# Peptides against a protein of PDB entry 4PN1, part 44

Target 1, 261 residues: chain A of PDB entry 4PN1
Amino acid sequence: KIEMNFLNKPIVPDTTKVISNFLTHYLITEPVEHVEIEAKLGTLIDLETQNRFEFPVMNETILNPEFNLRTRFESDMTASEHKYLNEFLNQAFRDSQKPGRLPFAYKHTKQVDLFYETEDNSRDKIRVSKNQSDNQVLACVKKRRVADLFLYCPNDAFDIRISISDELPVSMPSGNQQPSLTRLKDRVGYVHQEIKIDLTKTTQNDPVYDTTERHELEVEFGNIADLRDRAQKAKDGMEAPLFRRVQLFMDNVRILRREHS

## One batch from the design tools (peptide; aimed at target 1 F22 L149)

Design b1_p21_6_s2 (made by RFdiffusion4, then SolubleMPNN; from b1_p21_6, 11 letters changed)
Fold by OpenDDE base, seed 5:
Structure b1_p21_6_s2 (fold): chain B 261 residues (1-261), chain A 21 residues (1-21)
Amino acid sequence: as target 1 above (261 residues)
Amino acid sequence: SNNLPKEVYDEINKLIESNLL
């Protein structure tokens, strides 16, 4: 007979606790009303070297936001890496349709994002999202980045940024206002157990910069109400539901960041 | 729900096989 440990109880990984506390803060303590919580795959770049950041750790490590590490996060990957992840997720989708599995949902969207300056000259732009096929307005929001949590992943192809954002619904900009930026998004979305995984090809036309193409992978909590409920329970002393949900989220992120061609 | 109608599934699978997704 074997036991898990000397208490014979499961132990919550420290990463799960740290992330759970981070989420609880912005869900409960200082609640963001229209919260979006996503993880992006990318690379932590050292501003001094312009290379991938190097930290004296050997595994997945949450960086302390209190320290200025002079880094930037590049949420991009090569077309080849993006294609590989797409193929990987396609296979996962197919496999999930088999008996005894929970199936993926799938959605392909082509979207145009139009960014407008605000009348108050705030840093936050208004984003109008439209469907490319019929120009139907899907959303009009002012997105504010509230907080970031960075994970340095020395053993994987990608580092991770977990972001808390506030997507405030706002009125459409004046019809006479021209967008400062246009972004075409080709997105394939996979949903499994209310965790959303998006592969996005973005083409950006900036009047100042040349047209840029970006390949992104995002993992998002698809049920914020449930997550907020779990966070409240955690604050009230019942942590297990939140820990389980964060663990699921992080396991999906870990699977994806390890996959590369 | 995470399930797709059979017709949608078949279409997606066809697109996957054709490397269009």
Scores: peptide ipSAE 0.028, ipTM 0.553, DockQ to the pose 0.014
OpenDDE base, seeds 1, 2, 3, 4: peptide ipSAE 0.023, 0.023, 0.016, 0.000; ipTM 0.533, 0.556, 0.462, 0.276

Design b1_p21_6_s3 (made by RFdiffusion4, then SolubleMPNN; from b1_p21_6, 11 letters changed)
Fold by OpenDDE base, seed 3:
Structure b1_p21_6_s3 (fold): chain B 261 residues (1-261), chain A 21 residues (1-21)
Amino acid sequence: as target 1 above (261 residues)
Amino acid sequence: SNNLPKEWYDEINKLIEKNLL
């Protein structure tokens, strides 16, 4: 007979605890009403060298937000890397359809995002999203970034940014208002156990930023109500349900960040 | 549920095989 450890009980990784506490703060302590919680794959860039950040650690490490490390996060990848991840997820989708597995769901969407300036001169723009095929309005929101948590992953292809955002539904801009920016999005979405994985190709003509095309991968909690319930239970002293959900989320992120073309 | 209808599986698999997804 083999036991897990000398207590024969599950142990929670420290990473899971730290992330769980971070999420609990913005779900329960200072609750964000229309919260979006996502992890993006990308690269931590050292502002001094303009290369990938090199921190004196040998594995996945959550960076302390209280320290200014002089870094920026680039939420982008090459077209080749993006294509590889798409093929990888397609195979994962297929394998999940086998008997005894929990299947993926899949959705392909093409949308146009129109950005409008706000009347109050807020830095936050109103985003109107429309379906490219029929011009149907999908959403009209004002998105505010609330907080970020960065993971440096020296052994993997990508670093991670976990972000908390508030997506406030707002009224449509006036008919006379012109968009300041338009963006085309081609999004392939995979859902497994209410965790959303999105591959997005974004095309925009920006006269200021020479960005013709961006390739992003994001992992998002698909059931915020359940997550909030778990976070509340954690505040009440029962942490296990939250830890299990965060562990699931992070394991999916860890799988994806290891993939490379 | 995040499950697709069974009737979609064959079509999706064909698209995957052709790298159209």
Scores: peptide ipSAE 0.019, ipTM 0.453, DockQ to the pose 0.014
OpenDDE base, seeds 1, 2, 4, 5: peptide ipSAE 0.000, 0.000, 0.000, 0.019; ipTM 0.264, 0.300, 0.283, 0.490; seed 5 fails the geometry check

Design b1_p21_6_s4 (made by RFdiffusion4, then SolubleMPNN; from b1_p21_6, 10 letters changed)
Fold by OpenDDE base, seed 3:
Formats: C-alpha cells, structure tokens, sequence
Structure b1_p21_6_s4 (fold): chain B 261 residues (1-261), chain A 21 residues (1-21)
C-alpha cells in the first residue's frame, strides 16, 4: 500500500494559496462588482536591459508586488508562437470530443473595438465592441485595471500576468462622438470546465505608425459567481473548493506556457 | 512578428461545417 505522504493527506502548494488569497481579496474583502479575472501569457522585460527579466530563481515564482523590480510586462507573442498554440488547442479540442472526456466548447468571433474618450476626462476609455459581420453591438464597457500579480517562469517560453479588472457597463457614447481608436479582433475561444482560453489577433491601424498586429493568449475564469462562492467559503474556513478551482486554472496556464514551436 | 494568413484560425470552423467532429 502506498500513501501520499507521512500524514496520508493532500497538501496544497504554496503558489495555490498565494493566488487564492489574492483572488479572495478582490472577490470578497474589497469586492469588485463586475470583476474579470484573467491570466495573460507574455514576457517580463527588465527596464534596464530591455531583455527578459532574470530573477535569481529556478522555477515558477510569484513576484512580490511590494518591490519595484523595474520591469514591464509585454502581453504579446510572435505569429509563429500564436499559430503553434492554435494548433495545439485545436488538437486538445478534438481529443476532448472523444467518449469519456469532458468536451471543449469552441467559438470563433471577429469583432471591432471602438474606443471613446470619457466626458470626465478619465484615463479610462469607453470600449464599444461590435460584431464585424453584422455590426451588432456586443458590449459597451469601461474597463478599469484593479490589480496585477506577476509570475516569473524561467523554464517556460512565457511569463504570466494575472489581472483583476472591473468591466463597468456604460451607456453608448453620443452619436456625434468619434472614436479615438479602433481595433480589429480575431478571437478563437476554447472553454473547458468553465475556464476560457482565448487566442486573439488584434490589428490596429495607426495613421502615424504602420499597421501593428498583436498576438495574445489569455486564460479566464468563466464562472465568477461560482468562484466568488468558493472564495466566501474560504473566508469562512473551508478553503478546499477554492484551492481546487485555482489549481485547475493554474494547471491550464502551465500547460499553455510550456508549449513552444 | 511575421504576418501569418488569417486562414490558419479557421481549422475548427471548417471541421464543424463539414461535420467531421
């Protein structure tokens, strides 16, 4: 007979606890009303060298936000990397359709995002999202970044930014207002066990700069109500449901950041 | 970043349309 350890009980990784506490703060302690919680793949850049940040650690490490590490996060990848991840996720989708598996859901969307300045001269812009095919309004929101948590991943192709955002629904801008910025988004979305994985190609036309393309991969909690319930239970002393959900989320992120062309 | 054709995003769409999944 084999046991898990000398207590014969599950043990929770410290990473799971740290992330769970971070989420609980913005779900329960100082609750964000229209919360979005996502992880983006990208690169921590050292502002002094302009190269990938080199931290004296050998594995996945959550960076302490209290320390100014003189870094920036670039949420982008090459087209080749993005293509590889698409192929990888397509295979995962196909495999999940087999008997005995939980299937992925799949959705391909093409939208245009129109950004408008606010009347109060706030730094936050209003984003109107429309479907490219029929020009139907999908959303009109003001998005505010609330908090970030960075993971340095020296053994993987990408570092991770976990972000807490507030997506406030707002009224449409006045008909006479012109957008300050327009972006085309081609998004392929995969959903497995209420975890959303999105590959997004963003095209932006700038009158001064050449057309720029961005390639992003994001992983998002698809059921915030359930996550908030789990976080509340954790505050009440039952942490296991929250830890399990965070572990699932992070395992998906870890799978994706290890993939390379 | 090299520009890739948009067509590579359509693989699953094509499979669904052809009822191959």
Amino acid sequence: as target 1 above (261 residues)
Amino acid sequence: SNNLPKEWYDEIDELIEKNLL
Scores: peptide ipSAE 0.328, ipTM 0.783, DockQ to the pose 0.013
OpenDDE base, seeds 1, 2, 4, 5: peptide ipSAE 0.022, 0.327, 0.310, 0.324; ipTM 0.418, 0.784, 0.780, 0.781

Design b1_p21_7 (made by RFdiffusion4)
Pose (drawn by RFdiffusion4):
Structure b1_p21_7 (pose): chain A 256 residues (1-205, 211-261), chain P 21 residues (1-21)
Amino acid sequence: KIEMNFLNKPIVPDTTKVISNFLTHYLITEPVEHVEIEAKLGTLIDLETQNRFEFPVMNETILNPEFNLRTRFESDMTASEHKYLNEFLNQAFRDSQKPGRLPFAYKHTKQVDLFYETEDNSRDKIRVSKNQSDNQVLACVKKRRVADLFLYCPNDAFDIRISISDELPVSMPSGNQQPSLTRLKDRVGYVHQEIKIDLTKTTQNTTERHELEVEFGNIADLRDRAQKAKDGMEAPLFRRVQLFMDNVRILRREHS
Amino acid sequence: AEEIEEEQEELATLLEEKANA
């Protein structure tokens, strides 16, 4: 017989607790009506060296946003790093279809991104996405970035950025207006337990941009867990962000 | 090392206060 600790009851990892606080704030305390919560793989770049951020730590750590660390985030990876993750996810996809497993879901999207500027003093963009096939509109949203949280991961090829955005559905722009940006987007979507794993390849109309993002697919259920956590029963919220961060961690450690 | 631990404690306290505001 073996116990996990001298209490024999599970304890919350420090990171899971902190991220739960970050998510509960923008879900409950200062709620965002149309919230998107996603984490992207990439690289923390030191502004002076223009290289990867160096920090005297040995494990995955959350950076305090109230401190100016002179850093920016590169949400990009090489084509090989993108293909390597694609193969790994495909293998993980088929293994989930086997007996006893909760299966993956799959959705491949070939669409066009159209970005517009706003009439306000804000730096928001109005995004219009269309199919590359029939050109029917998939979405028309005004997107505002609310908050970011950076995880420096010295043991891995990637760092993590947790973004909280606000995607408000809006009406279509006028025809007599030039889009600020137009690009193709090849999004390969995997879904497991309502956690979305998106593998995106955008082509600038040339320059290519390869990304991997992991987002909560069921916000309404997550908002409910955040409410229960604010009222004491915080176990379901913890179990949720633990699953999210563990998925993000598995993909982060996958590299040649 | 002590400064990094203090910053992690400050961050955990700040986000806890915001989540329970």

Design b1_p21_7_s1 (made by RFdiffusion4, then SolubleMPNN; from b1_p21_7, 10 letters changed)
Fold by OpenDDE base, seed 2:
Structure b1_p21_7_s1 (fold): chain B 261 residues (1-261), chain A 21 residues (1-21)
Amino acid sequence: as target 1 above (261 residues)
Amino acid sequence: SKKIEEEQKQLAEKLEALAYA
């Protein structure tokens, strides 16, 4: 017989605890009403060198948000990398349909996002999302980025940004208002155990500049109500459910950031 | 639901990659 450790009790990785506390703050302590919680794959860029940030660590490390490291996060990846991940996830989807597995759900969406200025000229824009095929309005929201947590991952192809956002439903802009920006989104979404994985190709047309294309991969908590419940339980002294959910989330992220062509 | 499961199985055969060309 073997035991998992000298206490024979589960041990929660420190990363899980830190992230769990971060999430709990914006779920419970200072609750964001229409919260979106996602991790994006990308690269921490050193603003001075314009290369990938270098830190004297050898593994996954959560960066302290209290320190200005003079970095930016680029959530874009190459088309080749994105294609590889698409193929990888397609295979994962297929494999999950086999007996004995929990299946992925799959959805392909094509939408156009129209961004409008607010009446108060707020920094946050109103986003109207429409289905490309029938122009049906899917959503009208004002998205506010609330907080970010960055993970430096020197052993992997990508670093990670975990973001807390508030997507506030708002009224449609006036019919006479013109969008300041239009983006086309082609998104393939995979859901496994209520964890959402989205591959998004975003095309932006500028009347002056060439069309720009962006390739992103994001992992999102698909059941915020459940997550909030778990966070509340954690505040009440029962942390295990939250830790398990965060661990699942992060393991999926870790799988994806290790994959490369 | 059972219906959703069947739909997803059918989707497995119709998985499309994003257009990268």
Scores: peptide ipSAE 0.271, ipTM 0.781, DockQ to the pose 0.012
OpenDDE base, seeds 1, 3, 4, 5: peptide ipSAE 0.147, 0.028, 0.055, 0.078; ipTM 0.757, 0.548, 0.723, 0.777

Design b1_p21_7_s2 (made by RFdiffusion4, then SolubleMPNN; from b1_p21_7, 10 letters changed)
Fold by OpenDDE base, seed 4:
Structure b1_p21_7_s2 (fold): chain B 261 residues (1-261), chain A 21 residues (1-21)
Amino acid sequence: as target 1 above (261 residues)
Amino acid sequence: SELIKKEQELLAKKLEELAYK
């Protein structure tokens, strides 16, 4: 007979605890009302070298946000990498349809995001999202980035940024306002156990600059209410449900960041 | 539901086409 360890009980990785605490802060302690929590695959770039950041660690490491490491995070990837991930997720989708598995849900969406300046000249722009097919308004929000947590992943194809954002619903801009920026989003979405995985191609047209295309992969908590409930329970002394949910989230992220063309 | 399952199975067949095409 084999046991897990000398206690024969599951152990919570330190990474799970750190991330759980980070999430709990913005879910419960200083709650963000309309919180979005997502992880993006990308690359930590050292501003001094302009190369991928190097740190004297050998595995997945959460960077301490209290230290300015003079880095930037680029959430873009190559078209080939993005295509590979699409193929990978398509296969995962197919496999999940087999008997005995929990199936993925799949959705393909095409959106237009229109960005408007705010009347108060705030740095945060109003984003109006419309469906490309019928021009229906899907959302009108003012998105504020609240916090980031960076994971340096030296053994994997990508580093990770976990972001806390506040997506405040706001009224539509006046009909006389012109958008300052327009983005086309082609998104392929996969959902498994309420974890959303999105592959997004974003096209941005600038009248002065050439058209830029970005390729992003994001992993998002699809059930914030449940997550908030789990976080509250954690604050009340029962941490296991939160840890399990965070572990699931991170395992999905870990699977994806290992894949490369 | 059974309906959702059938829909997902249909989607699985469509996934033979990559979004990049």
Scores: peptide ipSAE 0.031, ipTM 0.653, DockQ to the pose 0.012
OpenDDE base, seeds 1, 2, 3, 5: peptide ipSAE 0.000, 0.031, 0.029, 0.017; ipTM 0.315, 0.665, 0.589, 0.513

Design b1_p21_7_s3 (made by RFdiffusion4, then SolubleMPNN; from b1_p21_7, 9 letters changed)
Fold by OpenDDE base, seed 5:
Structure b1_p21_7_s3 (fold): chain B 261 residues (1-261), chain A 21 residues (1-21)
Amino acid sequence: as target 1 above (261 residues)
Amino acid sequence: SKRIEEEQKLLAEKLEKLANA
C-alpha cells in the first residue's frame, strides 16, 4: 500500500500559503472594495544591469516586498510569444469542448481606453473604456494599484507579477476634458472554472513617449465574491477552500509561463 | 472630438498591423 506521506494527507505548497495570506490581507483584513486580482506574465528587470534579474535561487520564488531589489517589471512579450500562447490557448479551448471536460468560454473584445487626469492631480487617472465598434461606454473607473507580489521564475520564460488593484467606479470626466492617453486594446479572453486568461494587444499614443505596442497575458480571478468568501473562511480557520482556489489559479499561471515558442 | 477620432483611427491601423504580423 502506498501513502502520500507519513501522515497520509495532502500537503499545501508554501507558495500557495504565502499567496493565500497575501490575498486574505486585501480581501478581509484591509479589504479593497472593488478589488481586481490578476497575474501578469513578464520579466523582472534588474535596474543596475537592465537585464533579467538574477537571484540565487533555482525555482519559483516569491520575492519579499520588504526588500528593495532595485527591479522593475516588464509585462510585455514578443509578438511571437503572444501568438504561440494564443495558439496554445485555442487548442486548450478546443480540447475542453470534448465530453468529460469543463469547457472554456471564449470572448474577443476590441476596446478603447481613454485616460483622463483627475481634478485633484491625483496620480491615479480616470479610465473610460469604450467598445471600439459602437463607442458604447463599458466602464469609467479610477484604478489604484494597491499591492504587488513578484514571483521570480528562473526556469520559465516569464516571471510573474500578482497585483491587487482597486477599480473604483467614478463619474465621467467633463465633456471639455481631453484624454491624456488613448489606448486601443485587442483582447482575446478565455475563462475556465472562473479563472480568466486574457491575451491583449495594446497600442497607445503617449504625448511624451512614441506610440507603444504591448503584448500581454493576464490571469485573473473571475469570481471575487467567491474568493472573498473563501478568504473569510480561511481567516476563521478553514483554509482548504482558499488553498484549493489559489492552487488552481497558480497552476494555470504555471502552465502558461512555461509555454514558449 | 475630431482629434480623438483621428488618434483612434491611427491606433486602429497600427493594431491591425500588429494583428497581422
Scores: peptide ipSAE 0.014, ipTM 0.445, DockQ to the pose 0.011
OpenDDE base, seeds 1, 2, 3, 4: peptide ipSAE 0.000, 0.000, 0.005, 0.000; ipTM 0.203, 0.193, 0.323, 0.260; seed 4 fails the geometry check

Design b1_p21_7_s4 (made by RFdiffusion4, then SolubleMPNN; from b1_p21_7, 9 letters changed)
Fold by OpenDDE base, seed 3:
Structure b1_p21_7_s4 (fold): chain B 261 residues (1-261), chain A 21 residues (1-21)
Amino acid sequence: as target 1 above (261 residues)
Amino acid sequence: MEKIEEEQKKLAEKLEKLAYA
């Protein structure tokens, strides 16, 4: 008979614990009301070299936010990388439809995002999202970034930013107000076990920089109520449900960050 | 649930790709 270790009990990787504690803080300790929790694939850039950050570690590492590492995070990838991920996820979707598997759900959306300045001149803009086909309003929100956790991944194509955001529903801007910025979004979304994976191609016209295209991949917790329940149980001493959910989330992220053309 | 699953299975045959130049 084979045992998993000398205690014959599962152990939780430290990465899972650290991320779980981070999430618990903003779900329970200082709760964000309209919380969005997502991981974006991108690159940690060293501000001094303008190249990918070279941290003296050899594997996936959560960076301590208490230290200023003089980095920025670029949540963008090449069109080729983005195309590869689209093909990869399409194949994963097809494979999941086979008997004995849990199926993906799929949605393709095209929307326009209109950004408006707030009346109080706050740093947070109002975003109005509309469906491109019928101009129906999908959402009107103020999104505030609350916290970030960065993972340096030297063995993979991408580094990771896990972000906590507050998406506050707000009233529509006044009819006489003009948007300060307009973005077109082409998004394909995949959902598996309530983990949402989005590939987004964003087109933006800038008066100074002309038309820019951005390619993003994000992984999001699709059931915040369940996650909050798990986090509360963790605070009460039962951590296993939260750890399992965070492990699932991170395993999906780990798969995606390794894929490239 | 069953209806959604069947719809998604049909969609698997017609999966769309993002347009890339």
Scores: peptide ipSAE 0.158, ipTM 0.787, DockQ to the pose 0.012
OpenDDE base, seeds 1, 2, 4, 5: peptide ipSAE 0.007, 0.030, 0.026, 0.029; ipTM 0.359, 0.643, 0.487, 0.569; seed 1 fails the geometry check

Design b1_p21_8 (made by RFdiffusion4)
Pose (drawn by RFdiffusion4):
Structure b1_p21_8 (pose): chain A 256 residues (1-205, 211-261), chain P 21 residues (1-21)
Amino acid sequence: KIEMNFLNKPIVPDTTKVISNFLTHYLITEPVEHVEIEAKLGTLIDLETQNRFEFPVMNETILNPEFNLRTRFESDMTASEHKYLNEFLNQAFRDSQKPGRLPFAYKHTKQVDLFYETEDNSRDKIRVSKNQSDNQVLACVKKRRVADLFLYCPNDAFDIRISISDELPVSMPSGNQQPSLTRLKDRVGYVHQEIKIDLTKTTQNTTERHELEVEFGNIADLRDRAQKAKDGMEAPLFRRVQLFMDNVRILRREHS
Amino acid sequence: STYQEELDKFEEWDKSWEEAE
């Protein structure tokens, strides 16, 4: 017989607790009506060296946003790194279809992105996405970035950025208006336990941009867990962000 | 570790919270 600790009850990892606080704040305390919560793989770049951020730590750590660390985030990866993760996810996809497993879901989207500027002093963009096939509109949203949280991961090829955004559905722009940006987007979507794993390849109308993003697919349920956490029963919220961060961690460690 | 092996670890950890409740 073996116990996990001298208490024999599970304990919350420090990072899971902190991220739960970050998510509960923008879900409950200062709520965002149309919230998107996603984490992207990429690289933390030191502004002076223009290389990867160096920090005297040995494990995945959350950077305090109240400190100026002179850093920016590159949400980009090579084509090989993108293909490597594609193959790994495909293999993980088929293995989930086997007996005893909760299966993956799959959705491949070939669409066009149209970005517009706003009439306000804000730096928000109005995004219009259309099918590359029939050109029917998939979405028309005004997107505002609310908060970011950076995880420096010295043991891995990637760092993590957790973004909280606000995607408000809005009406279509006028025809007599030039879009600020127009590009193709090849999004390969995997879904497991309502956690979305998106593998995107955008083509600038040339320059290519390869990304991997992991996001909560069921916000309404997550908001409910955040409410229960604020009221004392915080176990379901912890279990949820633990699953999210562990998926993000698996994909982060996958590299040649 | 594979993606499925890591999920099994998570499920073991997640069942510990169910038992604690």

Design b1_p21_8_s1 (made by RFdiffusion4, then SolubleMPNN; from b1_p21_8, 13 letters changed)
Fold by OpenDDE base, seed 3:
Structure b1_p21_8_s1 (fold): chain B 261 residues (1-261), chain A 21 residues (1-21)
Amino acid sequence: as target 1 above (261 residues)
Amino acid sequence: MSYMERMEEVEKWQELWDEAE
């Protein structure tokens, strides 16, 4: 006979608790109405050295936002790394179609994002997203970054930024306004158990920086209503459902950040 | 340009991308 531990009960990792509390704050305590919660793979860069930051820790560590660590987060990877992850996810997709598994869903989208200045000259811009094939408007939103939580991952290829954003639907800009910025997005999306994994290639034309390209991998909670329900239950003293969902999310992130060519 | 100037340009570039997510 085997038991899990001397209490024979599951134990929740501290990382899961910290992240769960972070999410609960912006889901329940100070609720963001149109919340988007995603993790991006990238690199914590030391502003002084311009290299990946070296914290005196040996494993995955949530950084305390109260301290100025003189870092920036670059949510980018090489084209080669991005391609490798795409192939990895394609294989995972295929394997999940086998009997006895929960299947991935797959979607490939190509869109154009047009950014417009607001009338009040606020930092937030209006983003109009259109399908590249037929120019159909997909969304018109004003996105506000609410909070970030950074995970330093010294043993993996990437560090992680978990971001909470408010994506507010807004009216279309007037026909007289010209976009200040245009981006082309080629996105491959994978969904497994309502966790969304997106590989995005973004092309941007900028008069100052010329044509730039970014390769991003994002992991997003695909069912916010369910997550909010779980967070509410956690506030009411039943934490297990939230912990399980956060654990699932983080395990997927951990798989991806470890995978590299 | 100086090291600090180069650093500022890199940060500005990153901000440009982050602001337009």
Scores: peptide ipSAE 0.038, ipTM 0.551, DockQ to the pose 0.014
OpenDDE base, seeds 1, 2, 4, 5: peptide ipSAE 0.023, 0.009, 0.020, 0.000; ipTM 0.429, 0.408, 0.493, 0.319

Design b1_p21_8_s2 (made by RFdiffusion4, then SolubleMPNN; from b1_p21_8, 13 letters changed)
Fold by OpenDDE base, seed 5:
Structure b1_p21_8_s2 (fold): chain B 261 residues (1-261), chain A 21 residues (1-21)
Amino acid sequence: as target 1 above (261 residues)
Amino acid sequence: KTYMERMEEMDKWLEEWEKAE
């Protein structure tokens, strides 16, 4: 017989607690009404060196947001890395269809995002998303970044940014208004246990610069209502459901960030 | 350990975790 530890009780990783508390703050304490919570794979870049940030740690580390480390986060990867992850997720999808497993759901979407300036000239833009095939409006939102939590992952191919955003539904811009920016998004979405994993290829046409392409991988909580409920329970003294959900989320993120071509 | 054995251990761990907190 093997015991977990000298108390023979499970323990919660500190990372899970930190992230759980972070989420609870924006779910319950200062609740964001239309909250989106996602993790993006990318690279923490040192603004001084323009290279990947180096910190004297040897494992996954949540960076304290109170410290200005003079970094930026680039939520991008190479086409080859993106392709590898796509193949990896496709295999994971196939494996999950086997008996005894919980299956992935799969969806491929192509959309165009049109960005419009607000009437008040605020920094936030209105995003109108349309389906490329039939031009049907999928969403019209004003997205505001609320908070970020960065994970430095020295042993992995990618660092992680967990972001809290507010996606406020807004009315369509006036018919006379021209979009300031247009982006084409080719998104492959995988959903497992209500965790959404999206591989997105974004194409942006600039009249001055050449067409740019970005490759992103994001992991999102697919059931915010459930997550909020779990967070409320945590505030009420029952933390386990939230911790478990966060652990699941982070394990998926950890799997993905370790994969590279 | 087989895959099933690992999964069973994980399930037990998760159950205990949920109960312990």
Scores: peptide ipSAE 0.022, ipTM 0.466, DockQ to the pose 0.326
OpenDDE base, seeds 1, 2, 3, 4: peptide ipSAE 0.009, 0.012, 0.011, 0.010; ipTM 0.285, 0.338, 0.289, 0.293; seed 2 fails the geometry check

Design b1_p21_8_s3 (made by RFdiffusion4, then SolubleMPNN; from b1_p21_8, 13 letters changed)
Fold by OpenDDE base, seed 4:
Structure b1_p21_8_s3 (fold): chain B 261 residues (1-261), chain A 21 residues (1-21)
Amino acid sequence: as target 1 above (261 residues)
Amino acid sequence: MTYMERMEEVEKELALWDEAE
């Protein structure tokens, strides 16, 4: 007979606990009403060197947000890396369709995001998202970044930013307002066990600057209500359901950040 | 439509990148 450990029960990795506590804070303690929780693949850049940040650790490490490390996070990758991830996820999709597996769902969406200044000239812009095919308004929100948690991943192709955002629904801008910025988004979304994985190509046309293209991969909790319920249970002393969901989320992130061309 | 035909359509839709890119 084989046992997992001397207690013969699962243990919770410290990373899972830290992230769970982080999420619980913004789900329950100081709840964000229209919360979006996502992890983006990218690179922590040292502002002093303009190279990837270096920290004296040998594995995945959550950076303490109380310390200003003078870094920026670039949520971008090369076209070749993005292409590889697309192929990888497509294969994962196909494999999940086999008997005995839980299948992926998918959606391919082409959107245009229009950004507008607010009447109060606040820092946060209004984003109107429209479907490119029929010009249907998909969303009109004011997105505010509430908090970030950074994972330095020295052994992987990418570092991770977990972000808490508030996507406040707002009224449409007046018809006489012109967008300050327009972005075209080509997104393939995958959903597995209510975890959303999005590959996005973003094209931004600037009349002054050259057209820029970004390649992003993000992982998002697809069922916030369930996550909030789990977080509440955790606050009430039952942590296991939350830990399980966070572990699932992070395992998916870990799989993805290890893949590159 | 056969399963294979459906899967081919899905695969086409899942392609974010062209082979020529």
Scores: peptide ipSAE 0.223, ipTM 0.792, DockQ to the pose 0.021
OpenDDE base, seeds 1, 2, 3, 5: peptide ipSAE 0.221, 0.201, 0.139, 0.043; ipTM 0.792, 0.776, 0.736, 0.494

